# Designs tried in a protein design run: peptides against a protein of PDB entry 3T7K. Part 211

Target 1, 248 residues: chain A of PDB entry 3T7K
Amino acid sequence: KAEKILARFNELPNYDLKAVCTGCFHDGFNEVDIEILNQLGIKIFDNIKETDKLNCIFAPKILRTEKFLKSLSFEPLKFALKPEFIIDLLKQIHSKKDKLSQININLFDYEINGINESIISKTKLPTKVFERANIRCINLVNDIPGGVDTIGSVLKAHGIEKINVLRSKKCTFEDIIPNDVSKQENGGIFKYVLIVTKASQVKKFTKLINDRDKNETILIVEWNWCVESIFHLNVDFTSKKNVLYQKK

## One batch from the design tools (peptide; made by RFdiffusion4, then SolubleMPNN)

Design b2_p28_5_s2 (from b2_p28_5, 9 letters changed)
Fold by OpenDDE base, seed 2:
Order: sequence, then C-alpha cells, then structure tokens
Structure b2_p28_5_s2 (fold): chain B 248 residues (1-248), chain A 28 residues (1-28)
Amino acid sequence: as target 1 above (248 residues)
Amino acid sequence: SMLTYEEAEKLAEELSKEVKEKYEKAME
C-alpha cells in the first residue's frame, strides 16, 4: 500500500533521520505511515540506544523529558523538529487532489523553538557538557523525583561517569564521594558535588563535609541546575540560579 | 516554576494527545 501511494512521485527525498519522539506520537503510527516514513529515510525508534546513532528528536516544544534531555547528547543532534513536519508530510503524500510530482517539505521550517544552531553546534563537540565543566563524580540523593535510575541515566549521557546515590536519612561523611578530577587552572573544580531536593539536605551535607574535610570546595545544586546546563550545553558557574550552596 | 521530571512527563503525555488529534484531523 505504501508503495502504491508513493508511486505517484517521480522523486522521493531522503531525509536521513534517526529519531525519537517526546510529547508527540506516543501511540506510534499505523503500519502504512511507518512504511512511508521509512521509504523517505525517516526511522523512528521507541527507545534511545547508542548503537542506533540517533540524530533527531521530534517534540512540540522544549521538554524536560528523559528523551528530550538525552537527545541533546546525540553525536551530533542534527535536527530538533516539531511533529507538524510529519503531519504535513503525510498529509501531502495522502492527498489525492494535488497532482504533486514532488514532495515539498523543508525540514528547516519545522525547527523546535529555542533549539538554535548554537545548541546544535555544541552537540558536535568531542566532550560532553559536564565533562567540560570538570564534573566527573556526583552525589545524588535517593528521593529525587523521576528516580535515581532515570536521572542518573540522563546525567551519564552528558558526561558524568560516576553517580553515588545517597540515602539522605542514613548517610554519613564516609558515604559522600569526591569529584576526582585533575586540578585545571582555568576551571572551577569542586571536590564535592551534590544534587539534592531539600534544604534540610543542604544543611546536613554541608555540616558533614565541613566538619570532616575543612576548606574543601563544595557545590550543591537542584535538578534544575542540571537541566539548564543541558539546555544550554554549557555550565555557567557565575550563575547562582538553582545553586543551593557553593564554597570555592 | 520549573517543572519537575514527573511533571514534564505528564505534560508530554498531554501534548501527545493534542498532536494525535491534529494528525487524525489531517488524515481525514
């Protein structure tokens, strides 16, 4: 059926998209439409796997979902597109009224607002955002919304190598791991990096660290600090936004 | 206020329903 539908076109574009979707098409596509998309070089995956070499995200807008956040770690992310691209494309293909010899849909007309060329260009960098920020090992509280597995997976996708999960009620100083990075002259290096959810955790961890390891550098942030860093593909250490405690 | 992860997933589900409606209308 897909072949018959596409036979009316003299030439078919090859969009070369390997994509995931978030905030759109959660129920998937019918078999005919999937086949049409495949013939146009648009392959949609259900899950993110490194082996698939994904290069595209479909979303109606910037979202804080796992898929969207991880898409910014693609190597590279070539396109961030609105779902209207697929809708308009399929609409044109299924249209019987227009004797269209060619498919006239331009990818650049469907860019997600806020994902500009500057962001796309940073996905071509050889390093990840947290790697560039000298954040290799972090401490994560166990009560984080979304769960430590999902949040941890996003952070790892963006260059964090080791995630230590802290049981907030039972943890001691010995449970906190240092961010073991070589001292570089030009970058803010924090010995202890923690992601927390509550003010009480800030008080607890600052006391534990300051009592046992005096004069060390500490960075305690909220999840939103990580999200903003991912959306910009840059860590801004001059900003106090979403920073709960900082000792340089 | 910045959405939590859970709130973001819920929003994404709602948006997906809206997109589905647009898609179905376009295929009609």
Scores: peptide ipSAE 0.584, ipTM 0.934, DockQ to the pose 0.906
Fold by OpenDDE base, seed 1:
Structure b2_p28_5_s2 (fold): chain B 248 residues (1-248), chain A 28 residues (1-28)
Amino acid sequence: as target 1 above (248 residues)
Amino acid sequence: SMLTYEEAEKLAEELSKEVKEKYEKAME
């Protein structure tokens, strides 16, 4: 059926998109539409796998979902598009008006607001955002909203290699892992990096670390600090936003 | 206030419903 529908076009574009969706098309597509999209070089995946070489995200706007955050780790992210691209495309294809010899839809007209070329260009960098920031090992509290697995997966996608989960009520100093990075000449390395949810945790961890390792550098942040870093594909250490405690 | 992860997922679900409505309307 898809072939019959597409036969009216003399030339078909090849968009070469391998995409995931968030905030749109959660119910998927009907069989005909998915086949049409496939013939146009648009393949939609349900989940993110590294082996699929994903290069595109569909979303109505910037979202803080796992899929959206991970899409910024694609190598590279070629396109971040609004779902209206697919809607308009399918609408044009299903149109019975004989006059359309060609599909006239420009991908650039459907860019997600706030994802500009500057962001896209950073996804072509050989390193990940937290790697560039010299954050390799972090401590994550177990009561983080979204769960340690999901949050951890996002962080790993962006260059964090080791995630140590802390049981906030029972943890001791010995449970806190150091950020094991080689001293690079031009960047401040924090020995202890922690993501926490509550002020009480800040007090606890600062006390534990300062009592046992008084002269060490500490960075304690909220999840939003990570999100902002991902959205900008850059860690701004000059910003105090979402930083709960910092000792240089 | 910045959305938590859970709030973001909920928002995404709501937005997906809106997109579905637009899609269905476009296919009529």
Scores: peptide ipSAE 0.585, ipTM 0.934, DockQ to the pose 0.925
Fold by OpenDDE base, seed 4:
Structure b2_p28_5_s2 (fold): chain B 248 residues (1-248), chain A 28 residues (1-28)
Amino acid sequence: as target 1 above (248 residues)
Amino acid sequence: SMLTYEEAEKLAEELSKEVKEKYEKAME
């Protein structure tokens, strides 16, 4: 059926997209549409796997979903596109009234607002955002919204090597892991990095660390700090936004 | 601004419904 539908076109584009979707097409596509998209070089995957060499995200806007956040870790992310790309494409293809002999859809017309070339270019870097920021080991509270598995997975995609889950009510100093990074010449390495949800946790962890490991550097942030870092593919240590506690 | 991951997922689900409606309309 897809071949018959596409037969009216003299030439078919090859978009070469390996994509996931978030905030759009959660119900998927019918078999015919999937076949059409495949013939146009558009492959849509349900889940993110490194082996699939994904290079595209479809979303109506910037979202804080797992898929969107992880898409910024693609190597590289080539395109971040609005779902209207697919809609318009399929609309043209299915149109019986359209005498078009050629598909006229340009990918560049469907870029997600806020994902610019600067962001895309950073996905070509050999390192991940948190790697560049010298954050390899973090402590994550167990009551984080979204769950430690999901949040942890996102963080790992962006270069966090080790995620230590802290039981906020029961944890002791010995449960907190240091950020084991070699002292690089560029300042800003924090020995202890923690993602927390509550002010009470800040008080607890700062006390535990300061009482047992005096004068060490501490960074305690909210999840939003991580999100902003991911969205910019850069950690701004000068910003106090979403930083709950910082000791340099 | 979305504050939590859970809120973001809920929003994404809502947006997906909107996109579905747009798609269905476009295919009519």
Scores: peptide ipSAE 0.584, ipTM 0.933, DockQ to the pose 0.863
Fold by OpenDDE base, seed 3:
Structure b2_p28_5_s2 (fold): chain B 248 residues (1-248), chain A 28 residues (1-28)
Amino acid sequence: as target 1 above (248 residues)
Amino acid sequence: SMLTYEEAEKLAEELSKEVKEKYEKAME
């Protein structure tokens, strides 16, 4: 059926998109539309797997979902597109009125607002954002919204190698892991990096660390600090935004 | 306002419903 529908076009574009969707098409597509998209070089995946070499995200806007955040770790992310690209494309293909010999849809007309070429270009870098920031091992509180597995997965996608989950009420100093990175000359390396949700946790962890490991560097941040770093594909250590405690 | 992860997922679900309506309308 898809072949019959597409037969009216003399030439078909090959968009070469391997994409996931967030904030759109959660229910998927009908079989005919999936086949049409496939013939146009548009493959939609339900989940993110490294082996699929994903290069595209569909979303109506910038979102803080797992899929959107992880899409910025694609190698590279080639396109971040609004769902209207697919809608307009399928609309044109199914249209009986317009005897169009060619599909004339420009991908650049459907870019997600706020994802610019600067962001896209950074996805071509050989390193991930937290790797560049010398953050290898982090401590994560167990009561984080979204769950430690999902949040941890996002962080790992962006270069954090080890996620240590802290039981906020029962943890001791011995449960806190150091950020074991080689000293680079020009980068602020924090020995202890923690993601927390509450002010009480800041007080607890700062006391535990300062009492047992005096004069060490500490960075305690909110989840939003990570999100902002991902959205910019850069960690700004000069910003105090979403930083709850910092000791250099 | 900075959305929590859970709030972001809920928003995404709501947006997806809106997109579905647009998609269905376009296919009529």
Scores: peptide ipSAE 0.585, ipTM 0.934, DockQ to the pose 0.890; fails the geometry check

Design b2_p28_5_s3 (from b2_p28_5, 9 letters changed)
Fold by OpenDDE base, seed 2:
Structure b2_p28_5_s3 (fold): chain B 248 residues (1-248), chain A 28 residues (1-28)
Amino acid sequence: as target 1 above (248 residues)
Amino acid sequence: SMLTYEEAEEEAKKLSKEVEEKYKKAMS
C-alpha cells in the first residue's frame, strides 16, 4: 500500500531521521504510515538506545521528559522537530487533489521553539555538559520525583559517572561520596555535589559535611538546576537559580 | 514555576492527545 501511494512522486526525499517522540504519537502510527515514513528515511524508535545512533526528537515544545532531556545528549542531535512535520508530510502524501510530483516540506520550518543552532552545535562537542563542569560523582536523595533510576539515567546520559543514592532519613557523613575530580585552576570544583528535594535535607547534609570536613566545597541543588543546565548544555556557576547551598 | 518530572510527564500526555486528534483529522 505504501509503495502505491508513493509511486505518484517522481523523487522521494531521504530525511535521514532516527527519532524518538515525546508529547506526541503515543499511540504510534498505522502500518501504512510507518512504511511511508521508513521509505522517506524517517525511523521512529520507542526507546532510546545508544546503538541506534538517534539524531532527532519529535515534541510539540520543550519538555522536561526523560526522552526530551536525553535527546540533548545525542551525538549529535541534528533536529528537534514539531510533530506537525509528520502530520503535514503525511497529509501531502495522502492528498489526491494535488498532482504533486514532489514532496515540498522543509524540516527547518518545523523546529521546536527554543532549540536553536547554538544548542544543536553544543551536542557536537566531544564532552557532556556535566563532564565539562567537572561534576563526575553526585549524591542523589532517594525521594526525588520521577525516581532515582529515571533521574539517574538522565544525569548519566549527560556525563555523570557515579550516582550515589542517599537515604535521607538514615544517611550519615560516611554515606556521602566526594566528587573525585582533579582541581583545575579555572573551574569551580566542588568536593561534594548533592541533588535534594527539601530544605530539611539541605540543613542535614550541610551539617554532616561541615562537622566532619569543614574546609571543603559544597554544592547543593534542585533537580531544576540540572534541567536548566541540560537545556542550555552549559552549567552556569554564577547563577543562584535552583542552588540551595553553595560553599566555595 | 518549573515543573517537576511528574508534572512534565503529565503535560506530555495531555499534549500527546492533542497531537493524536490532529493526526486523526488529517488522515480522515
Scores: peptide ipSAE 0.576, ipTM 0.935, DockQ to the pose 0.880
Fold by OpenDDE base, seed 4:
Structure b2_p28_5_s3 (fold): chain B 248 residues (1-248), chain A 28 residues (1-28)
Amino acid sequence: as target 1 above (248 residues)
Amino acid sequence: SMLTYEEAEEEAKKLSKEVEEKYKKAMS
């Protein structure tokens, strides 16, 4: 069926997209459309797997979803596209009215607003954003919205190696893990990095750490700090945005 | 900016419905 539909075109583009979707196409595509997309070099996956060598994200805008955040860890992310790309493409292909000899859809016309070439270029770096920031081990409170598994998975995709889950109400100093990174020249390394949800946790953890490990560096942030870092593919340690506590 | 991950997922679900409607309309 797809072959018959595509037969009217003299040449088919190969978009070479291996993509996931977020905020769009939750119900997927019909079999014919999937086949059409495949013939055009567009393969859409349900889940993110490293083995699939994903290079594209479809989303209507920048989202803070797991898939979107993880897409910025692709190696590289080649395209971040609006779903209208697929819609317009399929619309053109299914159109019987247009005596189109060629598919005339340009990927670059469908870029997600806010995902610019600067961001895309950073996905070509050999390191991940938190790796570059010397954040290897973090402490994550167990009551984080979205759950520790999802949040942890996103963080790991971006270079955090170890996620220590803290039971906020029961944790002691011994439960807090240090960020075990070698001292790099000129890099601000925080010994303790924590992601928390509320001010009471800040007070608790700062007290625990300061009482037992005096004068150590501490970074306590909100989830949004991580998100912003991911969106920029850069950690800005000069920014106080979403930083709840910082001791250098 | 979205405050929580859960809010982000809810937004994504809402947007997904809108896109689905556009898709269905385009294929009709």
Scores: peptide ipSAE 0.575, ipTM 0.934, DockQ to the pose 0.822
Fold by OpenDDE base, seed 5:
Structure b2_p28_5_s3 (fold): chain B 248 residues (1-248), chain A 28 residues (1-28)
Amino acid sequence: as target 1 above (248 residues)
Amino acid sequence: SMLTYEEAEEEAKKLSKEVEEKYKKAMS
């Protein structure tokens, strides 16, 4: 069926997209449309796996979903596209009226607002954003919205190697892990990095650390600090935005 | 206020429904 539909075109583009979707196409596509997309070099996956070498995300806009955040860790992310790309493409293909010899849909016309070439270019870097920031080991409170698994998975995709989950009510100093990184010349190294949800946790952890390990560097942030770092593919240590406590 | 993760997921669900409606309409 897809072959008959596409037979009217003399030449088919190969978009070479391996994509996931967020905020769109939750119900998927019909079999014919999947076949059409496949013939055009567009493969859509349900989940992110490293083995699939994903290079594209479809979303209506910038979202703070797991899939969107992880897409910025693709190696590289080639395209971040609005779902209208697929809709318009399929509309054109299914249209009986226009004897178009060629599919004339340009990917660049469907870029997600706010994902520019500067962001895309950073996904070509050999390192991840938190790796570049010398953040390899973090402490994460167990009551984080979204859950430690999802949040942890996003952080790992962006270069955090070890996530220590803290039980906020029962944790002691001994439960807090240091950010064990080699001294690199560029960037501040914080010995203790924590992601927390509440001001009470800031007070608790700062006290625990300062009482037992005086004069050490501490960075306590909220989840939005991580999100902003991911969206920019850069950690700005000069910004106090979403930083709850910092001791340099 | 920045959306919580849960709020972001709910937003994505809402947007997904809108896109689905557009898709269905386009294929009808």
Scores: peptide ipSAE 0.574, ipTM 0.934, DockQ to the pose 0.884
Fold by OpenDDE base, seed 3:
Structure b2_p28_5_s3 (fold): chain B 248 residues (1-248), chain A 28 residues (1-28)
Amino acid sequence: as target 1 above (248 residues)
Amino acid sequence: SMLTYEEAEEEAKKLSKEVEEKYKKAMS
């Protein structure tokens, strides 16, 4: 069926997209449309796997979903596109009116607002954003919205190697892990990095650390600090935004 | 106010429904 539909075109583009979707196409596509997209070099995956070499995200706008955040860790992310690209493409293909010899849809016309070439270019870097920031091991509170597994998975995709989950009510100093990174000369390395949800947790963890490991560097942030770092593919240690506690 | 992860997922679900309606309309 798809071959018959596409036979009316003299030349078919190969978009070479390996994509996931977020905020769109939750119900998927019909079988014919999937086949059409595949013939145009557009393959849509349900889940993110490194082996699939994903290079594209479809979303109506910048979202803070797992899929969107992880898409910025693709190597590289080539395109961040609005779902209207697929809709317009399929609409043109299924159109009976125009003897269109060619599909004339430009990917660049469907870029997600706020994902610019500067961001895309950073996905070509050999390192991940938190790796570049010398954040290897973090402490994460167990009551984080979204759950420790999902949040942890996003953080790992962006270069965090070890995630220690803290039981906020029962944890002791011994439960807190250090960020074990080699001291690079240019500063900005924190011995203890924590992601918390409440002010009470800030008070607790700062006390535990300062009482047992005096004069060590501490960074306590909100989830939004991580999100902003991912969206910019850069950690700005000069910014106090979403930083709850910092000791240099 | 920055959306929590849960709020972000809810937003995405809402937007997905809107896109689905557009898709169905385009294919009718």
Scores: peptide ipSAE 0.576, ipTM 0.935, DockQ to the pose 0.871

Design b2_p28_5_s4 (from b2_p28_5, 10 letters changed)
Fold by OpenDDE base, seed 3:
Structure b2_p28_5_s4 (fold): chain B 248 residues (1-248), chain A 28 residues (1-28)
Amino acid sequence: as target 1 above (248 residues)
Amino acid sequence: MELTFEEAEEEARKLSKEVEERYKKAME
């Protein structure tokens, strides 16, 4: 059926998109439309797997969802597109009135606002954002909204190797892991990196660390610090935004 | 104010419904 529909066109584009969706198409597509998209080189996946070599995200706008955040870790992310690309494309294809010999939809017209070439170019780098920032091991409180698994998965996608989950009410100094990285000349290295949700946790962890490991470097941040770092694909250590405690 | 993770997921669900309605209408 898809072949019959597409037969009206003299040539078909190959968009070469391997994509996931967030904030759009949760219910998927009908069978015919999936076939059409496939013939145009557009493959949509339900979940992110490294083996699929995903290169595209569909979303109405920048979102703080797991899929969107992880899409910025694609190697590379080639396109971040609004769902209207798919809708307009399918509308044109299904249109019986248009004597169109060619599909006239340009994907560059459907870029998500705020995802520019500067961001896209950084996804071509050989390292991930937190790797470049010398953050390898972090401590994460167990009461973080979204859950430690989801948050941890996003962080790992962006170069954090080890996620240590802290039970905030019962943890001791011995439960806190150091950020074990080699000293680099041009990068700030924090021995202890923590993601927390409450001011009480800041007070607790700073006391535990300072009492037992005096004069060590500490970075305590909110989840939003990570999000902003991901959105920019850069960690700005000069910014105090979403930083709860910093000791250099 | 920046959305929490849960709020972001909820926003995405709402947006998805809107897109779905547009898609369905386009395919009628």
Scores: peptide ipSAE 0.622, ipTM 0.941, DockQ to the pose 0.836
Fold by OpenDDE base, seed 5:
Structure b2_p28_5_s4 (fold): chain B 248 residues (1-248), chain A 28 residues (1-28)
Amino acid sequence: as target 1 above (248 residues)
Amino acid sequence: MELTFEEAEEEARKLSKEVEERYKKAME
């Protein structure tokens, strides 16, 4: 059926998109539309797997979802597109018009607002954002909204290698792991990096570290600090936004 | 106020429903 529908065109584009969706098409597509999209070089995946070499995300706007955040780690992210691309494309294909020479849909007309070429270009870098920032090992409190698995997965996608989960009420200094990395260009070095959710945790961890490991560098941030870093694909150590405690 | 992760996921679900409605309408 898809072949019959597409036969009315003299030529078909190959968009070469391997995409995930967030904030759109949660119910998926019917079988015919999936086949149509496939013939046009558009493959939509349900989940993110590194082996699939994903290069595209569909979303109505910038979102703080797992899929959106991870899409910024694609190598590279070629396109961030509004779902209207698919809607308009399928609408044109299903049109009862006579034989057309080509499909008239341009990808560049459907870019997500706020995802500019500067962001896209950074996804072509050989390193990940936290790798460039000299953040390899972090401590994450267990009560973080979204769960440690999801948050951890996002952080790993962006270059964090080791995530140590802290039981906030039971942890001691011995449970906190250091961030042991060599200095890279354009990045600070903090011996202890922690993501926390509460002011009480800041007090606790600063005390534990300062009492046991004097004069060491400490960075304690909120999850939003990570999100902002991902959205910019750059860590700004001069900013105090979402930083709860910093000792250089 | 900045959205939490859970709030962002909920927003995405709501937006998805809106897109789905537009998609269905476009295919009618």
Scores: peptide ipSAE 0.623, ipTM 0.941, DockQ to the pose 0.872
Fold by OpenDDE base, seed 1:
Structure b2_p28_5_s4 (fold): chain B 248 residues (1-248), chain A 28 residues (1-28)
Amino acid sequence: as target 1 above (248 residues)
Amino acid sequence: MELTFEEAEEEARKLSKEVEERYKKAME
């Protein structure tokens, strides 16, 4: 059926998209539309796997979902597109107007607001955002909204190698892991990096660290600090936004 | 607006429903 529908076109574009969706198309597509999209070089995946070499995200806008955040770690993210691209494309293809010899839809007309070329260009960098920031090992409290697995997965996608989960009520100094990075001359390296959810945790961890390992560098942030870093594909150590405690 | 992860997922779910409606309408 898809072949018959597409036969009316003399030439078909190849968009070469390997995409995931967030905030759109949760119920998927009908079989015919999937086939049409495939013929146009658009393959949509349900989940993110490194082996699939994903290069595209469909979303109505910037979202703080796992899929959206991880899409910014694609190598590279070629396109961040609004779902209207697919809708308009399929609408044009299904149109009974006989005179359409070509599909005239430009990908660039459907860019997600706020994902600009500067962001896209950074996804072409050989390193990930937290790798560039010299954050390799972090401590994460176990009561973080969204769960440690999801949050950890996002962080790993962006270059964090080790996620240490802290049991907020039972943890001791010995449970806190250092950020094991080689001292590079030009980068602010924090020995202890922690993501916490409550002010009480800040007090606890600062006390534990300061009492046992005096004069060490500490960075305690909220999840939103990570999100902002991901959205910008850059860590701004000069910003105090979402930083709960910092000792340089 | 700073949304929690859970709030973001809920927002995405709501938006997805809206897109689905537009998709269905376009295919009619």
Scores: peptide ipSAE 0.623, ipTM 0.942, DockQ to the pose 0.867
Fold by OpenDDE base, seed 2:
Structure b2_p28_5_s4 (fold): chain B 248 residues (1-248), chain A 28 residues (1-28)
Amino acid sequence: as target 1 above (248 residues)
Amino acid sequence: MELTFEEAEEEARKLSKEVEERYKKAME
């Protein structure tokens, strides 16, 4: 059926998209449309796997979903597109109008607002955002919304190597791991990096660290700090936004 | 107000329904 439909075109584009979707097409596509998309070089995957070499995300807008956040770790992310690209494409293909020589849909017309070339270009860098920021090991409280597994997975996708989960009510100083990075001359390295959810946790962890490891550098942030860093593919240490405690 | 992770997922589900409706309509 797909072949018959596509036969009306003299040539078919190859978009070369390996994509996931978030905020759109949760119910998938009908069989004919899937085949059509495949013939056009558009492959849509249900989940993110490194082996699939994903290069595209479909979403109506910037979202804080796992898929969207992880898409910014693709190597590279070539396109971030609105779902209207697919809809318009399929509309054109299914149109009963006379034989068209080619499909006339430009990918660049469907870019997600806020994902610009600057962001896309950073996905071509050999390092990940947190790696560039000298954040290798973090401490994460166990009561974080979304769960430690999901949050941890996102963070790992963006260059964090080790995630230590803290039981906030029972943890001691010995449970907190240092950010094991070599001292760089031109960058603020924090010995202890923590993601927390509550002010009480800030008080607890700062006390534990300061009492046992005096004069060490500490960075305590909320999840939104990570999200903003991912969205910009850059950590801005000059910003106090979403920073709960900082000791340089 | 910045959305939590759970709120973001819920938003995504809502948006997906809207897109699905447009998709279905377009294929009629």
Scores: peptide ipSAE 0.622, ipTM 0.941, DockQ to the pose 0.864

